# Designs tried in a protein design run: peptides against a protein of PDB entry 4LZF. Part 87

Target 1, 155 residues: chain A of PDB entry 4LZF
Amino acid sequence: GGRLVVFPNGTRKELSADGQTVKVMFFNGDVKHTMPDQRVIYYYAEAQTTHITYPDGMEVLQFPNNQTEKHFPDGRKEITFPDQTVKTLHPDGREESVLTDGTIIQLNPDGSKVIQFNTGQREIHTADFKRREYPDGTVKTVYSDGRQETQYPTG

## One batch from the design tools (peptide; made by RFdiffusion4, then SolubleMPNN)

Design b2_p16_6_s2 (from b2_p16_6, 9 letters changed)
Fold by OpenDDE base, seed 3:
Structure b2_p16_6_s2 (fold): chain B 155 residues (1-155), chain A 16 residues (1-16)
Amino acid sequence: as target 1 above (155 residues)
Amino acid sequence: MEPLPIPQEVLEELAK
């Protein structure tokens, strides 16, 4: 059978019969689960936040406002916001946000920004210009000096 | 056994 250990401070530790699962219920309301796959699920009662750590180094945070953060072993961070926008922070400094409508916003380490609209239009922001690309091949550029250029599609 | 302190990163997120 399983085993229950009750500590003087009120913390309780439950061990499964096979020893593969351990549940610790701390006196402050926190709960720690150690699972057979060696992931650890820690619930911070006061913060109402769940923190999952995996043996490969991945971490998952689940906040009470429905935000979820995944910290990958490669250094990538993925944030799912309450509105279900997903933002990925890459180790190289690149950031990518995917909106619920399919729009993708990319921030590059060089300071450039690219927006891929769900309409097929694309907007590119650099230090030198803002450019809008249209599905028909038209390209409109507004340069930092105020000059505007339109490139028409070729037939 | 003692519970873990709430990580600073969690506190910062909750403060937003």
Scores: peptide ipSAE 0.324, ipTM 0.870, DockQ to the pose 0.984
Fold by OpenDDE base, seed 2:
Structure b2_p16_6_s2 (fold): chain B 155 residues (1-155), chain A 16 residues (1-16)
Amino acid sequence: as target 1 above (155 residues)
Amino acid sequence: MEPLPIPQEVLEELAK
């Protein structure tokens, strides 16, 4: 059968019969689960935050405000905000936000910005211009000097 | 056995 170890400080350790699952209930209310797949689930009681660590180096944080953060082994970070917006931070400095309506906002390391609207329109912001691309192929560009250009799909 | 300290990154996020 399983085992229960009670330490003098009040911490309790439960081991499954096969030893593959370990649950530690600390005296401060923290809880640590070690699972058969070697992931570790740590609950910080005071912070009401869950921290999951995986053998491949992936980490997941679950905050009391319903925010979730995933830290990938390649350095990428994915944040799911309480409003369900998902923001991805890439190691190269690129950031992508996916809004609940399907809009995608991309921030590039050079400072440029791309918005992919759920309507199929795309807007590109650079130091030199602001460009709007329409589903029919029309492209409207406003340059930093005030010049405007429209490219039509058929000519 | 002693509990882990709350990671600084968690404290910083909770402070926002």
Scores: peptide ipSAE 0.318, ipTM 0.868, DockQ to the pose 0.980
Fold by OpenDDE base, seed 4:
Structure b2_p16_6_s2 (fold): chain B 155 residues (1-155), chain A 16 residues (1-16)
Amino acid sequence: as target 1 above (155 residues)
Amino acid sequence: MEPLPIPQEVLEELAK
């Protein structure tokens, strides 16, 4: 069978019979699970936050407001917000947000912004202009100086 | 055995 160790401070440690799972219930309400796959699940009771660490370096944070953050070994971070928007932060500084309606917002390291609307329209923001591209090929540009330009599709 | 302190990263997120 498994083993139960009770420490003087009230912390309890449960070991599975096979020794593959360890559960520590700390006196402060924190819980630590060491799983057979070597991931460690730590629950911070006061913060109501779960922190999962994987042997490959991946980390997952689950917050009480339903926000989830995944920290990948390659440095990428994926945040699922309470509203279910998913934001990916790339090591190169690029950020991508996927909204629940399918809209994708990309922030590029150069400061440019691209919005892919669920309508098929695309909006590009740069230091020099704001451009709207339409599915039919029409492109409308508003330049930083206030000038406006429309490019019509060919054919 | 002692529990871990709440990471600063977690505290910062909770403060938002």
Scores: peptide ipSAE 0.322, ipTM 0.869, DockQ to the pose 0.973
Fold by OpenDDE base, seed 5:
Structure b2_p16_6_s2 (fold): chain B 155 residues (1-155), chain A 16 residues (1-16)
Amino acid sequence: as target 1 above (155 residues)
Amino acid sequence: MEPLPIPQEVLEELAK
């Protein structure tokens, strides 16, 4: 069967019968689970935060406000906010936010911004212009110098 | 066995 070890400081360690699962209940309320797949689930009691570490370097943080952060081995970071917006931070500096309505906001390393609206319209912001692309192929551009151009769809 | 200290990144997030 399983085993229970009680340490002098009050920490308790439970081992499964097969030895593949270990649960440590620390005297401060923290809990550490070591799973058969070698992931480690650590609960920080005072912070009410769960930290999961995977053998491949993946990490997941679950905060008490319902925010979740995933740290991928490639350096990418994915944040799910309490409002369920998902923001991805890429190693190249690009940031992408997916809103609950389906709108996607992309911040590029060059400072440009692209908004893909749930309507199919797309808006591009650069230092030189703001451009709106419509589903019918119409493109409207407002340049920083005040010029406005409309490109009508062809075909 | 001793518990782990709370990571700084967690503390920073909780402070927001």
Scores: peptide ipSAE 0.321, ipTM 0.869, DockQ to the pose 0.979

Design b2_p16_6_s3 (from b2_p16_6, 9 letters changed)
Fold by OpenDDE base, seed 1:
Structure b2_p16_6_s3 (fold): chain B 155 residues (1-155), chain A 16 residues (1-16)
Amino acid sequence: as target 1 above (155 residues)
Amino acid sequence: MEPEEIPEEVKKELAK
């Protein structure tokens, strides 16, 4: 059968009969679950935050405001904000945000920015220009020197 | 990250 160990400080340890599940309830309200799949679930009572660690190095943080962060073994981070925007931070410094309306915002390591609008329009920001691409193939470029160029789709 | 620290004696017992 399962076991319950109660420590003098009020910490409690519950062990499943098979030994595959361990639950530690700390005196401060923190909880540590060790699961059969080797993930470890920490609950921090004061912060009301859940932290899951996986054997492959994956980590998941769940905050009380419904924000979720995934920390991948390769160094990538994926943040799901309370509004359901998903932001990915890549190890090379690239960042991508996907909005709920389908808009994608990309920040590149070189400082350039790309916005893919849900309308099909795309905007590119570089040190040298801002460029707007339209679904019909029209491209408008405003250069840093103030020059403007429009490229029309050829029939 | 780890939960709040517990006494070493308890930590030792938890590790068994």
Scores: peptide ipSAE 0.032, ipTM 0.668, DockQ to the pose 0.130
Fold by OpenDDE base, seed 5:
Structure b2_p16_6_s3 (fold): chain B 155 residues (1-155), chain A 16 residues (1-16)
Amino acid sequence: as target 1 above (155 residues)
Amino acid sequence: MEPEEIPEEVKKELAK
């Protein structure tokens, strides 16, 4: 059978019969589950947040506002917002947001921004220009000095 | 967000 340990401070520890599952119910309402696969599930009662840690260093946070964050061992973070936008933060400083309509927004470490619209159009923002690329091959560029250039498709 | 520190008395018991 399982085992129950009750501590003087009110914390309770439940062990499964095989010892592979451990549940600690802390006096403050926090709960810690250690699972057979060695993942650890924390529930923070005050914050109403679930935090899962995996043996490989992966972490998953589930917030009460329905936001989910994945923290990868390589330092990458993936945030799923309540509106289902997914934002990826890369260790090199690059950020990518995928909107529900399929639009992709990329922020690069050099400060440039690229928007891939769901229409197939692409917009590039740099310190020197803003450029719109169209599916037909037309490219319109507005330079920081106000000069405009249109490149028409060949063929 | 960090779990409230597991009380030392609990840590000791968990290590048993």
Scores: peptide ipSAE 0.034, ipTM 0.702, DockQ to the pose 0.095
Fold by OpenDDE base, seed 4:
Structure b2_p16_6_s3 (fold): chain B 155 residues (1-155), chain A 16 residues (1-16)
Amino acid sequence: as target 1 above (155 residues)
Amino acid sequence: MEPEEIPEEVKKELAK
């Protein structure tokens, strides 16, 4: 059978019979689980937050507002917001947000921004211009100086 | 954010 250790401060440690699962319930309500797959699950009682660490370096944070963060071993982070928007932060500084409607927003390290709308339109933001690309090949550019240009598709 | 400190007696037990 498993065993239970109770400490004077109220902390409790439960071990499974096979020794592969360890649960520590701290006196403050925090909980630490060590699982057979070697993941470690921390529960912060006050914050109501779960933090899972994996042996490969993966980390998962689950917040009480339903936000989830995945921290990948390669340095990439993936945030699922309460509204189910998924934001990926890449090690190179690039950020990509995927909205529930299919819109994709890309922020590039150079400060440029690209929005791929669910309509098939794309908008590109740079220091020098904002450009809207349409599925038919039309391109409208508004330059930082206020000049506007329309490029029409070939055909 | 960090878990509650593991008491010394618990650390010893966890190390078994």
Scores: peptide ipSAE 0.037, ipTM 0.705, DockQ to the pose 0.077
Fold by OpenDDE base, seed 2:
Structure b2_p16_6_s3 (fold): chain B 155 residues (1-155), chain A 16 residues (1-16)
Amino acid sequence: as target 1 above (155 residues)
Amino acid sequence: MEPEEIPEEVKKELAK
């Protein structure tokens, strides 16, 4: 059968019959679960936050405001905000946000920005210009010096 | 966020 150990400080440890699941309920209300798949689940009672660590180094954080963060072993982070926007932070410094309407916003390490609209239009921001690409192949560029250029579709 | 420190008595028990 399972085991229950109660410590003098109020901490409790529950061990499954097979020993593969361990639940530690700390005196402060925090809870630690060790699962058969070797993931460890921490619940921070005061913060109402869940933190899952995986054997491969992946981590998942769940916050009381419904924000979720995934920390990948390669250093990539994926944040799902309460509004369901998903932001990915890449190790190279690139950031990508996917909005609920399908719009994708990319921030590049060089400071450039690319917006892929759900309409199929794309906008590129650099230090030198803003460029709008249209589904029909038209491209409009506004340069930092005020010059404007329109490239019409081929064909 | 750092996990709550495991009490020494619990560490001993967990090490079994």
Scores: peptide ipSAE 0.035, ipTM 0.698, DockQ to the pose 0.093

Design b2_p16_6_s4 (from b2_p16_6, 8 letters changed)
Fold by OpenDDE base, seed 5:
Order: sequence, then C-alpha cells, then structure tokens
Structure b2_p16_6_s4 (fold): chain B 155 residues (1-155), chain A 16 residues (1-16)
Amino acid sequence: as target 1 above (155 residues)
Amino acid sequence: MEADPIPQEILEKLAE
C-alpha cells in the first residue's frame, strides 16, 4: 500500500505503493507531483499556475487566464493565448502566429512579414515592397517608391 | 518540507 506522511507544519506527502509517484500538498496550498517518468508538476496556489518540468528540459506553464506556454529544450517557445491563437517563437528570431481562422502570420528576423490567409492568398511585406499573391497565380506588388506591378498567371 | 518560491517568470506573466 501507499504511505501518507503528515508533517508538523501541515504539509502532507502521499507516496504510491510502488514509490514512483509522490504527491506533496504543502501547507500554503501548493501541490507537487513527482511522476514515474520524472516529470514534476507543481501547482502554485497563490499564482493559480501550474508548472510542469520534464527531464529533457521542456517546461509547460498553465496560467489562470487559460494561457499556456511551452518552453522547448531547443529554446523555442509556443504560446497558446486564451483566444486559442498559437504563437511560436523560434531560436532564430522568427515568430509565427496561427489564428483560429487558419491565417498564419510570420515575422522574419530580417523584419519582413508574411501573411498566409485562409483564402489561399499570401501577402509579403518587405522594406521595399508589399506583395499580394493570389490563388490564380496573379501577383500584385506595390513598391516603396509608389510603382505598382501586376504579374498575370501563365499557362 | 518547504514549498518552492514562485518563479520570477510566472510572476512577470501574472503582472501583465
């Protein structure tokens, strides 16, 4: 059977029968789970935030506003906002946001921006131009000097 | 046994 240890300060420690799962309920309301896979789940009661740490260095944060953040061992971060938009921050400085409607917004390290619309249209923003690509192959470019060019589809 | 302090990164997010 499992074991229950009650400390003088009110902290309670529950151990599974196999000893692989440990649950500590601290006097301040915090809860710490150590799992068989060495994952640690810590609930901070005052912050109402759950922090999961994995042995490979991955971390997951669950905030009271329903935001979730994943911190990957390679330095990538994935943020799921309360509205379910998912933003990925890459180690190279690239940022990608996936909206609930399927639109993807990419911010590149060079300052350029690419929007992939759910309609299949794509918009590219650079220092020199704004370009709209259409599913039929039409491409419209507005240059910073005011020139406009349209490339019509071939074939 | 003592509880862990709240990580600063969490405190910063809660302050936003």
Scores: peptide ipSAE 0.286, ipTM 0.859, DockQ to the pose 0.935
Fold by OpenDDE base, seed 1:
Structure b2_p16_6_s4 (fold): chain B 155 residues (1-155), chain A 16 residues (1-16)
Amino acid sequence: as target 1 above (155 residues)
Amino acid sequence: MEADPIPQEILEKLAE
């Protein structure tokens, strides 16, 4: 059977019958779960924040404002904002935001920016030009020297 | 048994 240990300070430790699950309820309101899959779920009561650590080094933070952050072992960070926008920060400095309407905004380490609209249009910003690509294959480019070009699809 | 201290990364985020 399971076991319950109550410490003098009020901390309580519950052990499953198989010993694979441990729940510690600390005197300060914190809760620590050690799970069979070896993930550790720690709830910080004062911060109202949940911190999950995985054996592979992944970490998940759940904040009281409904923001969630995933810290991957490869150095990538994925942030789900309260509005459900998902922002990924890559180790190379690239950032990608996926909006709830399906729009994708990419910031590249070289300073270029790409917006993939949910309409199928794409906008590309570089040091040399700003380009708009349309679903019909039309491409409009405004170059840094002020020149404007329109490229039409094969007709 | 002692509770874990709140990680600095969490404290910094909550201070934003």
Scores: peptide ipSAE 0.288, ipTM 0.859, DockQ to the pose 0.902
Fold by OpenDDE base, seed 2:
Structure b2_p16_6_s4 (fold): chain B 155 residues (1-155), chain A 16 residues (1-16)
Amino acid sequence: as target 1 above (155 residues)
Amino acid sequence: MEADPIPQEILEKLAE
């Protein structure tokens, strides 16, 4: 069967019968689970934070305020905020936020911004212009010099 | 057997 080891400092180590699952309950209240798939689940008691590490380098953080973060091996990060907004940070500096209403906000490394509204409208912000694209094909552009242009779908 | 120290990345996030 499984076994329990109790250390002099009060730390307890539980091993499954097959030895593939290990649970360590530390004297400070921390808990460490080593799973058969080699992921490690560490709970930091003082921080009330869970940190999961995977063999491929994936990491997951769960904070006490209900925020979660995924750190991917390629350097990408995905943050789920308490309000359930999801922000993805890409290694190239691009950021993408998905709001609860379905709106997507993209921040590009060059400073440009794209907003995809849940209505199907799209707004593009660059150093040179602000452009609104409508579902019917209408496009309205306001240039930095104040010039405005409207393109209509049927000419 | 000692507990792991809290990673700095977690401490920084909690201080935010």
Scores: peptide ipSAE 0.293, ipTM 0.861, DockQ to the pose 0.935
Fold by OpenDDE base, seed 4:
Structure b2_p16_6_s4 (fold): chain B 155 residues (1-155), chain A 16 residues (1-16)
Amino acid sequence: as target 1 above (155 residues)
Amino acid sequence: MEADPIPQEILEKLAE
């Protein structure tokens, strides 16, 4: 069968019979699982945080406030906030947030912002203007100088 | 066996 090693400090190490799974229960309450797929699941007891590392470089953090972060090998990060908003941080600096109501907020590296509302409206923010696009094709623009423009749909 | 120290990135997130 499996093996149990008990260290003098109270740390316990459990090995599966096949040796593919190792569970270490540290004296401080931390728990480390090494899984057959070579992922390592570490629970930090004091922080109440779980840190999963994968052999491909992916990491998953689970915080006590229910925030979850996924760090992908390509540098992308996906954050699920306690309110269940999902924010994706791209290596190029682009950020995308998906709200629970379906609203999508995109922050672009150039500083522009695009909000796609669940109503089908879209709002674009740039240094020069804020623009609201409506499903019917109407576009309203408020420029930084206070000027306003409405473009009506064709057809 | 020694427990791993809490990564700084985790500590920073917990401080937010």
Scores: peptide ipSAE 0.288, ipTM 0.860, DockQ to the pose 0.918

Design b2_p16_7_s1 (from b2_p16_7, 10 letters changed)
Fold by OpenDDE base, seed 3:
Structure b2_p16_7_s1 (fold): chain B 155 residues (1-155), chain A 16 residues (1-16)
Amino acid sequence: as target 1 above (155 residues)
Amino acid sequence: DEKLREELKKELEEQE
């Protein structure tokens, strides 16, 4: 059968009969579950935060404000904010935010910024210019020196 | 808290 061990400090350890599940209830209220699939679930009672670690190095954090963070083995991080915006931080320094309306905001390692609007318009920000691209092929550029250029579509 | 978790883990391991 299963086993229950009670330690002098008040910590309790429950083992399943098959030994595949272990639950540790710490005296401070924290809980650790070791699951048959080798994931480890930590619950921090004071912070009300759940931290799941997977054997492949994946980590998932669940915060009481409904924010979720995924830490991938490759160094990528994905944050789902309470408003359901998803921000991805890439190992190369690129950041991408996907808004609920489908707008994508990309911050590149070179400092440039690209906004892909849900309307099909695109805006590009660099050190040298701001450029707006329209679905019809029109491109408007405002350069840092104040020069403006409009490129009209052909056809 | 990771520091607290490690302290609790160490204490558990010492008691087992």
Scores: peptide ipSAE 0.042, ipTM 0.729, DockQ to the pose 0.049
Fold by OpenDDE base, seed 2:
Structure b2_p16_7_s1 (fold): chain B 155 residues (1-155), chain A 16 residues (1-16)
Amino acid sequence: as target 1 above (155 residues)
Amino acid sequence: DEKLREELKKELEEQE
């Protein structure tokens, strides 16, 4: 059978019969599970937050508001917001948000921004211009100096 | 709360 240890401070430790699973129930209500695959599931009782750590360095945070964060070993972070928007933060500083309607918003380290609309239109923001690209190949550019250009599709 | 977790871990290690 398993083993139960009760500590004087009220913390309880349960070990499976095979020793592969360890459950610690802390006196404050926190819970720590060590699993056979060596992932550790920590539940913060006060914050109602779950933190999973994997042996490869992957981490998953689950918040009570339904936000989920994945922290990848390469430094990438993926945040699923309560509204189901998914934001990816890349180690190079690039950020990408995917909205539920399929719109993709990219923020680049140079400060440029690209919006890929679900309509197939794309908008590019740079220090020098805003550009709208249309599915038909039309491109409209508004430059920072106020000049506007329209490029029409060829063919 | 990483600080709390570290404290709880230390307490657990001391009790083990």
Scores: peptide ipSAE 0.041, ipTM 0.718, DockQ to the pose 0.051
Fold by OpenDDE base, seed 4:
Structure b2_p16_7_s1 (fold): chain B 155 residues (1-155), chain A 16 residues (1-16)
Amino acid sequence: as target 1 above (155 residues)
Amino acid sequence: DEKLREELKKELEEQE
């Protein structure tokens, strides 16, 4: 059978019969599960936050506001916000947000921003201009000096 | 709270 150890401070440790699962219930209400697959699930009772650590270095944070963060071994982070927007932070500094409507927002390390709208329009923001690209091939550019340029599609 | 976790880990290790 399993084993239960109760410590003087009120912490409890439960071991499965096979020894593959360990559950520690700390006196402060925190809970630590060590699973057969070697993932560790830690629950912070006060913060109501779950932290899962995988043997490959993957980490998952689950917050009480329904935000979820995935920290990948390669340094990438994926944040699912309460509104279900998914933001990916890449190790190179690039950020990508995918909105629920399908809009994609990219922030590049050089400070440029690209918005790909669900309509097929794309907007590019740089230090020098904002450019709107339309599905028909029309491109409108507004430069930082206030100059505007429209490029029409070649039929 | 990482500090709390480390404290709890240490306490657990001391109890084992």
Scores: peptide ipSAE 0.040, ipTM 0.719, DockQ to the pose 0.053
Fold by OpenDDE base, seed 1:
Structure b2_p16_7_s1 (fold): chain B 155 residues (1-155), chain A 16 residues (1-16)
Amino acid sequence: as target 1 above (155 residues)
Amino acid sequence: DEKLREELKKELEEQE
């Protein structure tokens, strides 16, 4: 059958009858579950945060504000914010944010920024300029020196 | 809190 061990400090350990599930209830209120599928679920009572670790190295964090973070084995992180914006941090330092309206914001390791608007417009930010590309082929550039350039579509 | 978790794990290992 199942077993319950109660330690002097108040920590409790519950073992399922098959031994495949282990639940540790720490004296501070934290809880650790080891599941048959080898997931380990940590609950931090004070922070009200759940941390799931998978045998493949995936980690999932769930915060009380409804933010969720996925930490992939390849070093990529995916953050779903409470507003449902999804931010991906890549191992190369690139960051991508997908807004709920479909706008994509890319931050590149070189400091450049690219915004792909849901309208099909694209904006590129560099140290030297801001450039707006329009679906009709018009390109407007504002340079850091104050010069402005408009490139008109062909035809 | 990874630090707290490691402390708790250590204490658990000492109790087991």
Scores: peptide ipSAE 0.039, ipTM 0.712, DockQ to the pose 0.054

Design b2_p16_7_s2 (from b2_p16_7, 7 letters changed)
Fold by OpenDDE base, seed 3:
Structure b2_p16_7_s2 (fold): chain B 155 residues (1-155), chain A 16 residues (1-16)
Amino acid sequence: as target 1 above (155 residues)
Amino acid sequence: DEELRERLEEELEEQE
């Protein structure tokens, strides 16, 4: 019940019987699938990369090195690296990396950096200081001028 | 790649 069209340039178009699925096999080896849910799956044969576009504007890129990139309609970008680190780039310029051990690294638009360790310690880097916060409430600060300060927990 | 995709898609549309 489906149809196959073969064009003079060698491109082939296959339509499902219900007309809801279209597969185009381009003469260069690229493949385009249009699905019933209106997502478009494009495979770049030379790059071995898959590009999925959704009707809501979401895009997913799958690279041959096992990296995946998600481009959200709100402008957020999420990169899953081959080592399974997940990096999120936010529209406000904030970047967040979540490591496999649960450590979170935040780069803020003001240039500050925050590391949230899986141990419950937190390290804050600014132009003026580096600060380590401990689970017991101790805070150690090293200022850019070389001054050091320790704030001891109350209790 | 993206430029080639655009050309391939355009050429398909012209033949349909």
Scores: peptide ipSAE 0.400, ipTM 0.905, DockQ to the pose 0.050
Fold by OpenDDE base, seed 2:
Structure b2_p16_7_s2 (fold): chain B 155 residues (1-155), chain A 16 residues (1-16)
Amino acid sequence: as target 1 above (155 residues)
Amino acid sequence: DEELRERLEEELEEQE
């Protein structure tokens, strides 16, 4: 069997028989699990938030609103919003959002924006122009000076 | 929350 220790402050510590799993129930309601794989699962009782830390430096946050955040060792972050939109923040400053309908929105460090619509259309925003690319190969560009160009697919 | 966690963990370590 395992071991249960009850501390004077009300904190409880439960050890598995092999000692590889430790569960601490703090007096405030927080819970800490240390697992055999050395991941640590901490539950914040008041915030109802779970924080998982891995030995490789990965972290996972689970919020009561069903938002989940993954913090990767390379500095990348992945946020799954309650609506199931997934936003990835890259170390280089690039951000990518994948909407539930398959639309992808990319924000680049240079300030450019790319939208890949689920229809196969793509929209590119730069300092100099907005461009819409169509699946048939048509490209429409509106330049910052107000000029508009349409490039038709080569037949 | 993190500060409280640190305190709780420290208090546990002191009691162990």
Scores: peptide ipSAE 0.396, ipTM 0.904, DockQ to the pose 0.050
Fold by OpenDDE base, seed 1:
Structure b2_p16_7_s2 (fold): chain B 155 residues (1-155), chain A 16 residues (1-16)
Amino acid sequence: as target 1 above (155 residues)
Amino acid sequence: DEELRERLEEELEEQE
């Protein structure tokens, strides 16, 4: 059978019969599970947040508002917001947001921004211009000096 | 609270 240890401070430790699963119930209400696969599941009682750590360095945070964050060993972070938008933070500083409608928003380390609309239109923002590319090949550019340029398709 | 977790884990280790 398993074992239950009750500590003087009120913390409880439950061990499975095989000793491979450990459940600690801290006196503050926090709960820590150590699993046979060596993942650690920690529940913060006050914050109602779950933090899972994996042996490979992967981490998963689950918040009470249904936000989920994944911290990858390569330094990438993936945030799933309550609205189901997925934001990826890359180690190079690039950020990518995928909206539920399929729109992709990319923020580049140089400060430029690219929006790929689900319609096939693309919008590029730089310090010097805002450019809209259309599926038909039309490109409209508004420059920072107020000049506007339209490039028409050649097909 | 990660700091509280660390304290709780340390206190457990001291009792084990």
Scores: peptide ipSAE 0.400, ipTM 0.905, DockQ to the pose 0.052
Fold by OpenDDE base, seed 5:
Structure b2_p16_7_s2 (fold): chain B 155 residues (1-155), chain A 16 residues (1-16)
Amino acid sequence: as target 1 above (155 residues)
Amino acid sequence: DEELRERLEEELEEQE
């Protein structure tokens, strides 16, 4: 069978019968699970937050508001918001948000912004212009100097 | 609270 150790401070340590799972129930209500796959699941009782650490360096945070954050070993972060929007932060400073309707918003390190609408339209924002690209190949550009240009599809 | 976690883990290690 398993083993239960009760410490003088009230912390409890439960070992599985196979010895591969360890559950520590701290006196403050925090819980630490060490799993057979070497992931560590820590539950912060006061914050009601779960923090999972993996042996490869990946971390997962689960918040009580149903937000989930993944911290990848390469420095990338992926945030799933309660509304199911997924935001990815890349190590190079690029950010990408995928909305539930399929719209993708990209913030680039150069300060440009790209919106890919679920309609197939794309809008590009730079320091010099805003550009709307349409599925039919039409491109409308409004430059920072007020000039406007429409490029019509050829074919 | 990561600081509290560290303290709790240290206290456990001292008792093991």
Scores: peptide ipSAE 0.398, ipTM 0.905, DockQ to the pose 0.050

